# Peptides against a protein of PDB entry 6FRK: the designs that were tried, part 322

Target 1, 411 residues: chain A of PDB entry 6FRK
Amino acid sequence: NEEVLNAMLKEVCTALLEADVNIKLVKQLRENVKSAIDLEEMASGLNKRKMIQHAVFKELVKLVDPGVKAWTPTKGKQNVIMFVGLQGSGKTTTCSKLAYYYQRKGWKTCLICADTFRAGAFDQLKQNATKARIPFYGSYTEMDPVIIASEGVEKFKNENFEIIIVDTSGRHKQEDSLFEEMLQVANAIQPDNIVYVMDASIGQACEAQAKAFKDKVDVASVIVTKLDGHAKGGGALSAVAATKSPIIFIGTGEHIDDFEPFKTQPFISKLLGMGDIEGLIDKVNELKLDDNEALIEKLKHGQFTLRDMYEQFQNIMKMGPFSQILGMIPGFGTDFMSKGNEQESMARLKKLMTIMDSMNDQELDSTDGAKVFSKQPGRIQRVARGSGVSTRDVQELLTQYTKFAQMVKKM

## One batch from the design tools (peptide; made by RFdiffusion4, then SolubleMPNN)

Design b2_p30_7_s4 (from b2_p30_7, 20 letters changed)
Fold by OpenDDE base, seed 3:
Structure b2_p30_7_s4 (fold): chain B 411 residues (1-411), chain A 30 residues (1-30)
Amino acid sequence: as target 1 above (411 residues)
Amino acid sequence: EEEEEERRKKLLELLKELRKLYELLKKILE
């Protein structure tokens, strides 16, 4: 029994190390799990694997809980949120994501660019803010981040903004000058929350980086980015341990909507490769994917129409970041959508849907839509003219549909 | 509890079929 326990714990520890969990935390977790497992209960024929997984899960949940309540903004107050983090952490993108999140929830939200170090920082913020319709402040001429931050905060306080997000300079490395600048900005604007943005992909460096920031500035919240890639998020445990601050949000892609409130249970489940069944259930319920029962019945019978394809494209578009949903399904790798292709894929889907919007019900509802078009080539020309595309684009859609329908028939 | 477990099983089956569908959609979009 002890040998089996040790072998299974070794496997779990290896998987946690491969998930970028800090070696010290993995060792401590192993000891805690060993102490929590009753060897006598394991002898009684209980599923040893399930027991160990549950014990590991419980200990990981404790590691992401700093025992400190997360800061939350107060409605009708002026909440100043200062962002800190290294260059490449996704800090600037995360500022825009957080601003957009609060704006969508009906908060009067704004962005301040206090990054004077990076050339084009203000242009990047302005581009992101404009795209999201978020009010912004910054300067092309002022070089002191303290002045920009102070003026921007004062302006937006006077305009009764509720969420005032300040993006600061990110350096390539931990430098004393960066920390001094962050302290000066923090002292000037008196933020209600300081958010440390961490890239999950830095692996074992997460602890040292998070500690260096916490030792210099009063980090009260953590946001973990790049959880869409190969990074399983084990570095997030190190950030919580080092900062003693809760993770409040996670970034799960490059899109502005690839941002969600941190949930402990789903995160640990994903870290262990168990998927996020609860979040998947919530997402399925939110998307009313119950309407897909009729589709699944059709698919089981090998029936698939152009309308069925259109409805699936609509569902994918409504789902938003499809990569997130797939990443919630057990046994889907995070690599399902390549980082850069989501917007292009959505544009392709929208183009295909626009072509299908020019089809008639006979064409859409035919069990052999490709044959309907092949028998009457004039339909292709009509659809092409109606959708403003080439006859080739319509033929490409029909080719894709035919490939899809053939695969469905083989399912 | 049994109804919730059956609902979870049906949902998992639905999700498996959706998975296959979405893998296929991905291949079309690639």
Scores: peptide ipSAE 0.055, ipTM 0.553, DockQ to the pose 0.202
Fold by OpenDDE base, seed 1:
Parts: C-alpha cells; sequence; structure tokens
Structure b2_p30_7_s4 (fold): chain B 411 residues (1-411), chain A 30 residues (1-30)
C-alpha cells in the first residue's frame, strides 16, 4: 500500500512541477497528503486513485486560500486601487481589463498612468482606455510619478469617481529604485487596495518575485495573467504563499473581455487537468445551448438555414474564444487552436452577422437561401446597401453558407 | 448523481458537435 501511494504521489508531484508549482510547495503538499491519507482506508478496497486525487485537490485548495477575505470596493465611495508588477507581467492591460469589468457593472471608473519610465506607456493606456470608453489621466511632460498619481487621484475624487485605478512603472528586474518609487506613490495616494500583477508564465520564479514585492509594498490582492498560454497556473500558488494575499482575478487572454473573477475550485481542477466541468456547465447554461438540441437535430437531418448559421455565430460569439471552452473540457488542451486566428475569425463572424441583420425572414428561413438570392439578384443589392458592404461581400457569405450547408448534408 | 452524469455526457456530446461546427466554420472563413 505504501509503495502504491508513493508511486501515485510521484506521478502527481511530477504533474504539479510540470504545471509550474514551486518545488517547496510540492514537497509540503506531498507530506500533507501522506498525513491526511489513512492507509487502512486504502486497504479497504476504496479506489486508491480517487482518494489520492481528492486529498491532493483539498491540499491545493488550501494553498490558494491565504485565510484572509479579499478586499472589495465600496459602492458610493472613492476606491483607489494601485497596481504593481514587473514590466511584461500584463499590468497595464490588466488595469484596463479591471476598469472595463467595473464599468460594465455600473461603477464610475477611471484609469491613471503613473508610468513615467516606459516610453509610450501613457499612449498605450490612452489607446486601451479610449477603445473601452474609460476616462483616463496621465502626462507627456511630468516625469515624477508621485505628482501624476496625486493630481490624477485628486481630479477623479473631485469628479466623484468610485473606482480609481493607478498603473505604476514596471521594470524588467527587481530594482530597489522601482520599489522606492512604488512606496512613494503609495504614500502619496493612500490606496485602499494594492494589486500585484503576476505573469503565470515565469514558472518557478513566481515565489521570489511575489516575495520581493510583498517585502517592500503592502500587497493586498493578486491578479494572475497569461493563463491562456503554456502556463498551467502553478505560479499562482507561489504568489499566494509569498504575498499571503488572495487572487481576485485572472487574465485568460489578450482581449479586454479575457478577464474573470478568480474561482478556487475550477482553477485547481484545471491545474490538475480535470477540466472545469462546473464552469463549462455554467457557460453552456448562460448560452442556452440546451435550445441548440433543436439545432443539432436539424443538423443531423441535413437542414441548415441562414438563420441557423446566424444563431451558431451568435453562440460562438457568446462563448468567446473557443480555445477557452475547449480548455474547460477534460483532455482537451488549449493548444488545439492557434490563438492569433481566433480574434480574426471572431471579427469575420461579426461582419457576416451584420450582413445577415439586413436579410428578411424569407431569406433567413429558406432551406435554400443561396437559391433565393440567385433567383432575385435585387436582394443581394438590398442586403449590401442595408449592411454597408459590397455586393461581393454578400456573395461571399452566400458561398460560405452553401459550402457549410453541403457539409452539414454529408454529416 | 446519475442525472448529473447523463447531463455531463450530453454536454460533452454537444461540445464535440459545436467543436466540429466551429472547425468547419473556421475552414469556411479561411
Amino acid sequence: as target 1 above (411 residues)
Amino acid sequence: EEEEEERRKKLLELLKELRKLYELLKKILE
């Protein structure tokens, strides 16, 4: 029994190390799992594998829980949130994602760029903020981040903003000058929350980096970025252990919507390669994909209309990046779809939907939609004018529909 | 438990079909 336990724990420890879990945490977890497993219960014919997996899961859940309640903004108050982290951690992008998250929830939110060290930092923040319609502050001429942060916070306090996010300078390395600047900014603006942004892709370096920030600045929250990459998120455990601060959000891609509240159970399940079945069920329920049983039945019968195609595009658009959905399914890695092609594909789908928004019910519900348009070419010109596209774009859509309908008939 | 497992199985089948559909749509959009 002990040999079997040791062999299975070795496999789990290897998988956790391959998931970028810190070697010290893996050793501690191994000891905790060994102490929690009753060897006598393993002898009683219980599924040894399930028992060990459950014990490992419970210990990983404890490692992501710092035992402190996450800070939450207070409605109707001014909440100053300061961001800290290394250059390339995704800090600036994460500021915009958090601002957009609160804005969509009806909070009056704004962004301040107090990064004077990086050339073009303010332009990057301004571009992101403008695209999301988020108010922003910064300077092209002021070099003191304390002055910029103080003036920006004062301005947005006077304008009764509820969420005031301050982005700070990020450097390539842990430099004392960076931490002194962060401390001066923190002392000047007196933030309600300090958020450390960590790149999950740095693997075993996560602990040392997170500790260096916590030792100099009172980090109260963690955001983990780049969890859509090769990083399985094991570095998140190291960040919690080093900062003793909760993970509040995760970044799951480059898009402004690739940002979600941290959930412990789904995260640990994904880390272990068990998938996120609960998040998948929730996502499918949100999409009303149960109403797609009728669509799957139509597809099985070789019936496919332009409306059916439109509804499928809506479902794909609501799902977000399909790679994320696949990553929720046990045994489907995120590597199945090249990331760069998904955003372009989504933009193409949105263009096709805009063309279909100018079609009538007779055109959308026809089992031979392409033939309806071929018999009356004036329909193509009407749809093209209504959607602001060329007649060629409408013909390309109809060609794509015809190819799809032919493939559905072969299924 | 059996109803949840059957619901999970149906969901996995639905997702496999949606994947095939998405891969097909991606090929058409290329």
Scores: peptide ipSAE 0.023, ipTM 0.441, DockQ to the pose 0.135
Fold by OpenDDE base, seed 2:
Structure b2_p30_7_s4 (fold): chain B 411 residues (1-411), chain A 30 residues (1-30)
Amino acid sequence: as target 1 above (411 residues)
Amino acid sequence: EEEEEERRKKLLELLKELRKLYELLKKILE
């Protein structure tokens, strides 16, 4: 029994080290798991592997929980959020992602560029902010980040902004002058939250960097960036341990919407290579997919209507980026679909749905929708006019439907 | 626990079917 436990713990420890989890944390986890497992209960015919996996999972959850409640912005108040982190950590991009996240939730959000050290920092922030339609402040002439931050915060406070995000200078090295500048900015603007942005790709350096920031600046929140399909999540554990601050969000790619609230269970499950079955369950339950049993049954019978296709498009649109859903399934890497192709596919789906919104129930509920349109070509013209598309676009939709219905019949 | 495991299995099957459907849709939209 002890040999099996030690072998499994060795495998888990190796996987965690390969995921850039700090050696000290891995050792601590190993001892905590050993202490949590009753060897006598393992002697009772319980699946020893499941018990060890559960114990490992539970201890990893504890390592991600700093025991400190995450700061949350207060609605109707002015919330100043200061970003700190090294250059190349994705800090500036993450400021824009967070601003966009709150803006989409109906918060009056703005961005301030207080990075005077990096040439083109303000242009980059301005470009990102303009693309997202987020109000921004910065200077091309002012060299003091304290002045820029103070003026920007004052301006947006006077304009009753609820979320005021301040991007600071990131240097390539831990320099005392950087920390002094960060302290001066923090003292001037009195932020409600200080967010440390960490790049997960720096691996074993995560602990030392996170500690250096926490020792100099009162970091209250962590955002981990570059958690795409190849990113090792282990650095996130090191950041939490060093900062004693919760991870609030993760960056999952280059797009402004590649940003999600941190969830402990999904993260640990992904770190262990188990996927995010729970988040997948939750997402599927949110879709009220009770109608999917009826659809699966129809698909099994080779019945597929334009309405069934429309409902599937709605379900796909409700699920959001399918790449994220696939990344929640065990054994499916996030790389299975390039995000660029997915956005284009979603735009195409939305166009097809708009065409189908101009169809009637007889057309939508026909088991041979293409035949209904072929028998009465005037229907194509009606649908084209109703949806503001060409007759060719409607014919292309019907061709796509026919191909799909033929594939369903072969399933 | 057994009910949750059965729900998980049904959900995984549903997701596999949705994936097949999405892959088919992708091929049609390409």
Scores: peptide ipSAE 0.022, ipTM 0.429, DockQ to the pose 0.164; fails the geometry check
Fold by OpenDDE base, seed 4:
Structure b2_p30_7_s4 (fold): chain B 411 residues (1-411), chain A 30 residues (1-30)
Amino acid sequence: as target 1 above (411 residues)
Amino acid sequence: EEEEEERRKKLLELLKELRKLYELLKKILE
């Protein structure tokens, strides 16, 4: 029994090290798990694997809990949130994501660019903010980040903004001059929350980086970025341990919607490669995918109509970023869909649906839709005119449908 | 627990089928 326990703990420890969990934390976890497992309960025939997994899960939950309550904004007040972090951490993108998150929740939100060090920082913020319809402030001429931050915060306080996000300069290295600038900005604007943004892809460097920021500035919250890549988020545990501050949000890719509140259970499940089955069940239930049982049954019988394809496109469109759904499935890496290809694919699906909106019930419900159109070429011209597309676009759709129907018959 | 495990299995099967469908759609749209 002890040999089996040690073997399973070795596998878990290896997986955690491969997930960029700090070696000291992995050692401590191994000792804590060994002390928490009752060997007598393991002898009683309980599923040893489930027991060890539960013990590991419980100890990982403790490692992501700093024992400090996360700061939350107060409705109807002016909440100043200062962002700090290195260049390339995703700080500027994360400012826009957080602003967009609160805006979608009905908060009056704005962005301030106090990055005077990087050429084009304000243009980048302005582009992101304009695309998301978020009010912004910055300067092309003012070089003092303290002046920009102070003026921007004062302006937006006077305009009764509830969420005021200040983006600061990020440098490539931890330089004393960066920390001095951050302290001067923090002292001038007196933020309600200081958010440290950390790139999960830096692996074992997360502890040293997070500690260096906490030793210089009063970090109260952590946001972890780039959890859509190969980074399993083990560095997040190091950041919590070093900052003694809670993770409040995670960045799950490049799109402005690739941002979610931190949830301990889903995060630990993903870190262990267990997926987020509960969150997946919730998403599937929200999508009413139970209506797809009838379609799955038809697909099993090799019946596939243009209407069945249309309904599938609707379901994919309702699912939103499929990369997030795939990332919740155990054993499916996030790399399966490049996010750039997803938006283009969604635009293509929407175009195909628009063509199908010009089809009649006989065309949509035919078990051989391509033959219906091949027997009466005038149908292609009608659909093309109705949808405002070329006859070639309709033929391409029918070719795609035929390929799909052939693959369904081979499944 | 058994109902949750069965629901989990059904969900995983549905997701595998949706993934196959999505991979297929991706190949068709490429």
Scores: peptide ipSAE 0.023, ipTM 0.444, DockQ to the pose 0.170; fails the geometry check

Design b2_p30_8_s1 (from b2_p30_8, 18 letters changed)
Fold by OpenDDE base, seed 1:
Structure b2_p30_8_s1 (fold): chain B 411 residues (1-411), chain A 30 residues (1-30)
Amino acid sequence: as target 1 above (411 residues)
Amino acid sequence: SKLEEEKEREKKLEELSVKLVLELLKEAAE
């Protein structure tokens, strides 16, 4: 039994290392799991794999919980949020995502660019802020980030802003001059929260970077970026361990909406390759598919039309990056779709929708769309000409539709 | 209760809708 346990733990530890979990944390987790597993319960014929998975899951949940309550802004107060992090961490983009998140929640939100080190930092922030209709402050001439941050904070305090986000300079290296500048800015503006932005794709370097920031500035919150289908997120555990600060949000793509509050259970489930069915359900529900009730009623009757398939393709296109959605499905690892395959899959969906755009209401709303086309082959030729595709492409679409319609009848 | 059965039925239908979206996603990914 101990040999079987050790073999299974070795497999789990390998998978966690492949998920960019820090080697020290993996060792500690292995010891904690061994101490938590009752070997006598393992002998009783219980599913040893499920028991180990449950023990691993519990220990990972503890690793993402620093035991400190996350800071939250106070409504009707002036909340100053300072962002810190390395260049390329997605810090500037994350400032805009957080500002947009609070604006959509009805907070009076603004952005300050105190990055004087990077040429075009203010233009980038201005472009992002303007697209999102977020008020912004910065300078093209002032080189002191302390002056810009102080003036911007004072301006937006006087205008009764509730959320004041300050973006600072990111550097490529952990330079003492960067930390001194961040400390000077923090001392001048007296932020209510300091957010460390970390790139999940840097893997084993997450611990050392997060520690270097925490040792120099009072980091109180963490945001993890680039948790798209390619980053397994094991670096997030290292950030929590090093900063002793909670993860408050995650960035899941390049779009301004690819930003969500951190949820422990879905994150650990995804890290273990168990998928995120709850997060998928939440995303489907957030789409406010007014037509979901109509679809559900059709599915209840075993009915599925070409229009229903078209509407589902539109819904899929609204859910965000295809790789991210697939990564929420159990058994579809985050690595299932390469970036190249995602573009090809989206192009395939768009092609199928373009074919359906050339169909008439009688064809789209038929309970047996394939039979409508089989009875009148001239319809296939019309649709093919209208959409600029081959008759074979239309037949392939009808074959796929027939498979789905049969699946719905079996549900 | 009838209300619990109705909620469980709604939940099963939501799960079915999600399964359909998942199968559509799989076919789009293949």
Scores: peptide ipSAE 0.058, ipTM 0.603, DockQ to the pose 0.097; fails the geometry check
Fold by OpenDDE base, seed 4:
Structure b2_p30_8_s1 (fold): chain B 411 residues (1-411), chain A 30 residues (1-30)
Amino acid sequence: as target 1 above (411 residues)
Amino acid sequence: SKLEEEKEREKKLEELSVKLVLELLKEAAE
C-alpha cells in the first residue's frame, strides 16, 4: 500500500511540476498529503486514486488560500486600484478587462495611464478604453507618472467615479528605478488596493518575481494572466505563497471579456485535470441561450437536427476561447490546443457553419438529416457548390452530424 | 421528493447538454 501511494504521489507530483507548481510547494504538498492519508482507510478498498486526489485537492486549496480576505470595492465610494507588474505580463490589457468587468456590473469605472516610460502606452490604453466605452485619463506631454496619477485620481474622484484604475509603467527587468516610481505613485494616490499582475506562462519564475514585487510594494491582490495558453496555472500557487495575497481575477484569453473572478475550487480542479464542469455549466447558462430549454427538451427526446448542431456551433463561438472551454472538460488538458490549433478549430467550425448556411430548411430541420442527403445525393453537390467546398467536406460534416445524432439518441 | 427528483433530472440534463457541447468541441478540435 505504501509503494502504491508513493507511485501515485510521484505521478501527481510530476503532473504538478508540469503545471508549473514550484518545486518547494510540490515537496511540501507531498509530505502533507502523506501525513493526511490514513493508510488503514486505503486498505478498506476505497478507490485509492480518488482518495489521493481528494487529499491533494484539499492541500492545493490550502495553498491558494493566503489566509487573508480579498479586498472588494465599496459601493458609493471612490475606490483607487493601482496595477503593478512587469512589461509583457498583460497588465495594461488586464486594467481594461477589470474596468470593463466593473462597468458591466453597473460601477462608474475609469482608467488612468501613468505609464510614461513606454512610447504609445497612452495610445494603447486610449484605444482599449474607447472600444469598451470606458472613461480614461493620461498625458502626451507630462513625463512624471506621479503628476499624471495624482491629477487623474483627483479628476475622477471629483466626478464621483467609484472604480479608479491606475496603470503604471512595466519594465522588462526588476529595476530599482521601477520600484521607486511605483512607491512614489502609491504614496501620491494612496490606493485602496494594489494589484500585482502576473503572467502564468513564466512558470518557475513566478515565485521570484512575485516576491520581488511584494518586498518593495504592498501588494494586496494578484491577477493571473494568460491562462488560455500552455500555462496550467501552477505559477498562481507560487504568487499566493510569495505575496501572501489572494488571487482575485484570472485572464483567460485575448478578448476584453476573457476575464473572470477567481474561484478556488474550479481552478484547483482544472490544475489537477479534473475539469470544471460547474464553470462550464455557468458559462453555458451565461450565454442566455433562450434555446437551451428547447435544446434540452430535444435532447430528452433523442432529437438532434443539423439546425440544432448549427445553433450549438454558434453558442460555442460565443463562449470565448476554445482552449478555455476545452480546459473545462475533464480529461482535456490545457495543452491539448495550442493557440494555432485554436484558430484552426475556430476556422473549422466556421467552415462547417458556412456549409450549413447553404442547406435548406428541409435539410436543416430533418430529424434524420444524413438520410435526407443519402436518399438524394444531388443535395450534397448543391450544398458543396453553394458553400464553395468539396463534396467530401459536406460528407465529412454529415458524418460528424451522424455521430452527434447517435450520441444524443444514447443519452 | 418528486420535486428533488425533477431538479436532479434537470441538473443531469444540463450536464448532458454541456457534455454534448463538449463532444462537439472535441470533434471540432480533432
Scores: peptide ipSAE 0.042, ipTM 0.578, DockQ to the pose 0.096; fails the geometry check
Fold by OpenDDE base, seed 3:
Structure b2_p30_8_s1 (fold): chain B 411 residues (1-411), chain A 30 residues (1-30)
Amino acid sequence: as target 1 above (411 residues)
Amino acid sequence: SKLEEEKEREKKLEELSVKLVLELLKEAAE
């Protein structure tokens, strides 16, 4: 039993290391799991794998909980949120994502660019803010970030903004001058929350980077970015351990809406390759798919049309990066789609939609679309010519549609 | 109650809708 436990723990530890979990944390987790597992209960014929997996899950949940309540903005108050982090961490993009998140929730939100070090920082923030219709402040002439931050905070306080986000300078390296600047800005604006933005893709370097920021500035919250890539998020555990601060949000892509509140259970489930069905349900529900009621009504009747399939493909495309959505499905690891495969899968969906764009309403709205095409093969040739594809590609689409229509009839 | 049966039916339909989206996603990934 102990040999079996050690073998299974070795596999889990390897998977956690491959997920960028810090080696010290993996070692500690291994010892904690060993101490938590009753070997006598394992002898009683319980599913040893499930028991170990549950123990690992429980210990990972503890690692993402710093024991500190996350800061939350107070409604009707002026909440100043200062962002800190390295250049390339996604800090500036994350400022815009957070601003957009609060704006969509009915908060009066604004952005301040206090990054005077990076050429074009203010232009980038201005472009993002303008696209999202978020009020912004910055300077092309003022070089002191303390002055810009102070003036911007004062301006937006006077205008009764509820969420005031301050983006600071980020450098490629941790430099004492950067930390001194961050301290001067923090002292001047007296932020209600300091958010450290960390790139998850830096893997094992997450601990050292997060610690360096926490040792210099009073980081109270963490945002982890680039969880859309190959980063399984193990570095997030290191950030929590080093900062002793909760993860409040995660960045899940390049789009302004590729941003979600951090949830411990879904995150750990995804980290272990169990998927995130809850997060997928939440994403489906957040889309406020007016089409969900229509789809639900059709599902009640066992009806599914080519138009319904088209609408569901549009919905899938609105859920964000395809690799992320697939990574939420149990058994589809984040590695199932390389970045190259994501573009190919999106291109495949777009190709299927382009084929359907060449169909007429009679074909799209038929409860037996495949039979409409089978009765009149000339329709396949018309659609193929209209969409610039082979007749085989149209037949493959109709075959896929038939599988889904049969699935819906069995539901 | 009729209201509980209706809520349970709505919940089942939401679950079915999510399952359909999941299967569409899987097939789009293959």
Scores: peptide ipSAE 0.045, ipTM 0.587, DockQ to the pose 0.096; fails the geometry check
Fold by OpenDDE base, seed 2:
Structure b2_p30_8_s1 (fold): chain B 411 residues (1-411), chain A 30 residues (1-30)
Amino acid sequence: as target 1 above (411 residues)
Amino acid sequence: SKLEEEKEREKKLEELSVKLVLELLKEAAE
């Protein structure tokens, strides 16, 4: 039993190290898991693998929880949020994403560019802010970030903004002058929250970078960027451990909408390759599929029509990037779909929908659509001609429909 | 309670809907 436990723990530890989890955290996790597992209960025929997985999951959840409640903005108040982080961390993009997130939630949001070091920083922020219709402040002439930040914060406070986001300079290296500048800005504007932005792709460097920022600036929140499938989420654990601050949001791509509140359970599930079933449930519920009493009643009776399939394809297309949705399914790794394959899959769904647009109500609403077409093959030829596809393409659609209808009957 | 039965029914319906979406997504990815 101990040998089996040690072998399984070795596999998990290897996977966590491959996910850029810090070696110290992995060692601690291994010890904590060993201490949490009752070897006698493992002997009693319980699924040893499930028990170990549960213990690992529980200890990873603890590593992501710093035991500190995340700061939240207060509605109707002026909340100043200062961003700090290295150049290339996605800090400027993340400022825009956070501002857009709050704006969509009905907060009066604005952006301040206090990055005077990087040429074009203000232009980049201005472009992003303008596209999102977010008010912004900055200067092309003022070189003191303290002055820009102070003037911008004062301006937007006077205009009764609720969320005031201040982007600061990021440097490529830990420079004392950068930290001094950040401290001067923080002292001048007195932020309600300091957000450290970390790039997940820097791997084992996450701990050292996060620690260096926390040692110089009172980091209270972490945002992890570049979690778009290629980045190993293990750096997030290192950031929490080093900063003792909660992860509040994650960036999942380059688009302004590729930004979500951090959820511990889904994140750890994804880190372990278990997918994010909970997040998928949430996305399905956001589509109000549960409000479709007619669909629910059909599913209960094992009924599934071509129209029901069409409506589900419409819903899938509304869930967002197909790669992100697939990455929520257990066993579908984040790398399962290249960006090229996503476009092809979406084109395939659109093609199937175009074929169904050439079907009549009798065909779409039949509880056995495939049988309607099999009894009258002339329908296949009509639909093929109407949609500009081959009879084979229509037959392939009907084959897929039949698989789904059989699956629904087995539910 | 009736409320617990309704919640359990709602949960089963959510699980069924998710399972259907998962299988549709899987077939769309194949």
Scores: peptide ipSAE 0.056, ipTM 0.597, DockQ to the pose 0.098

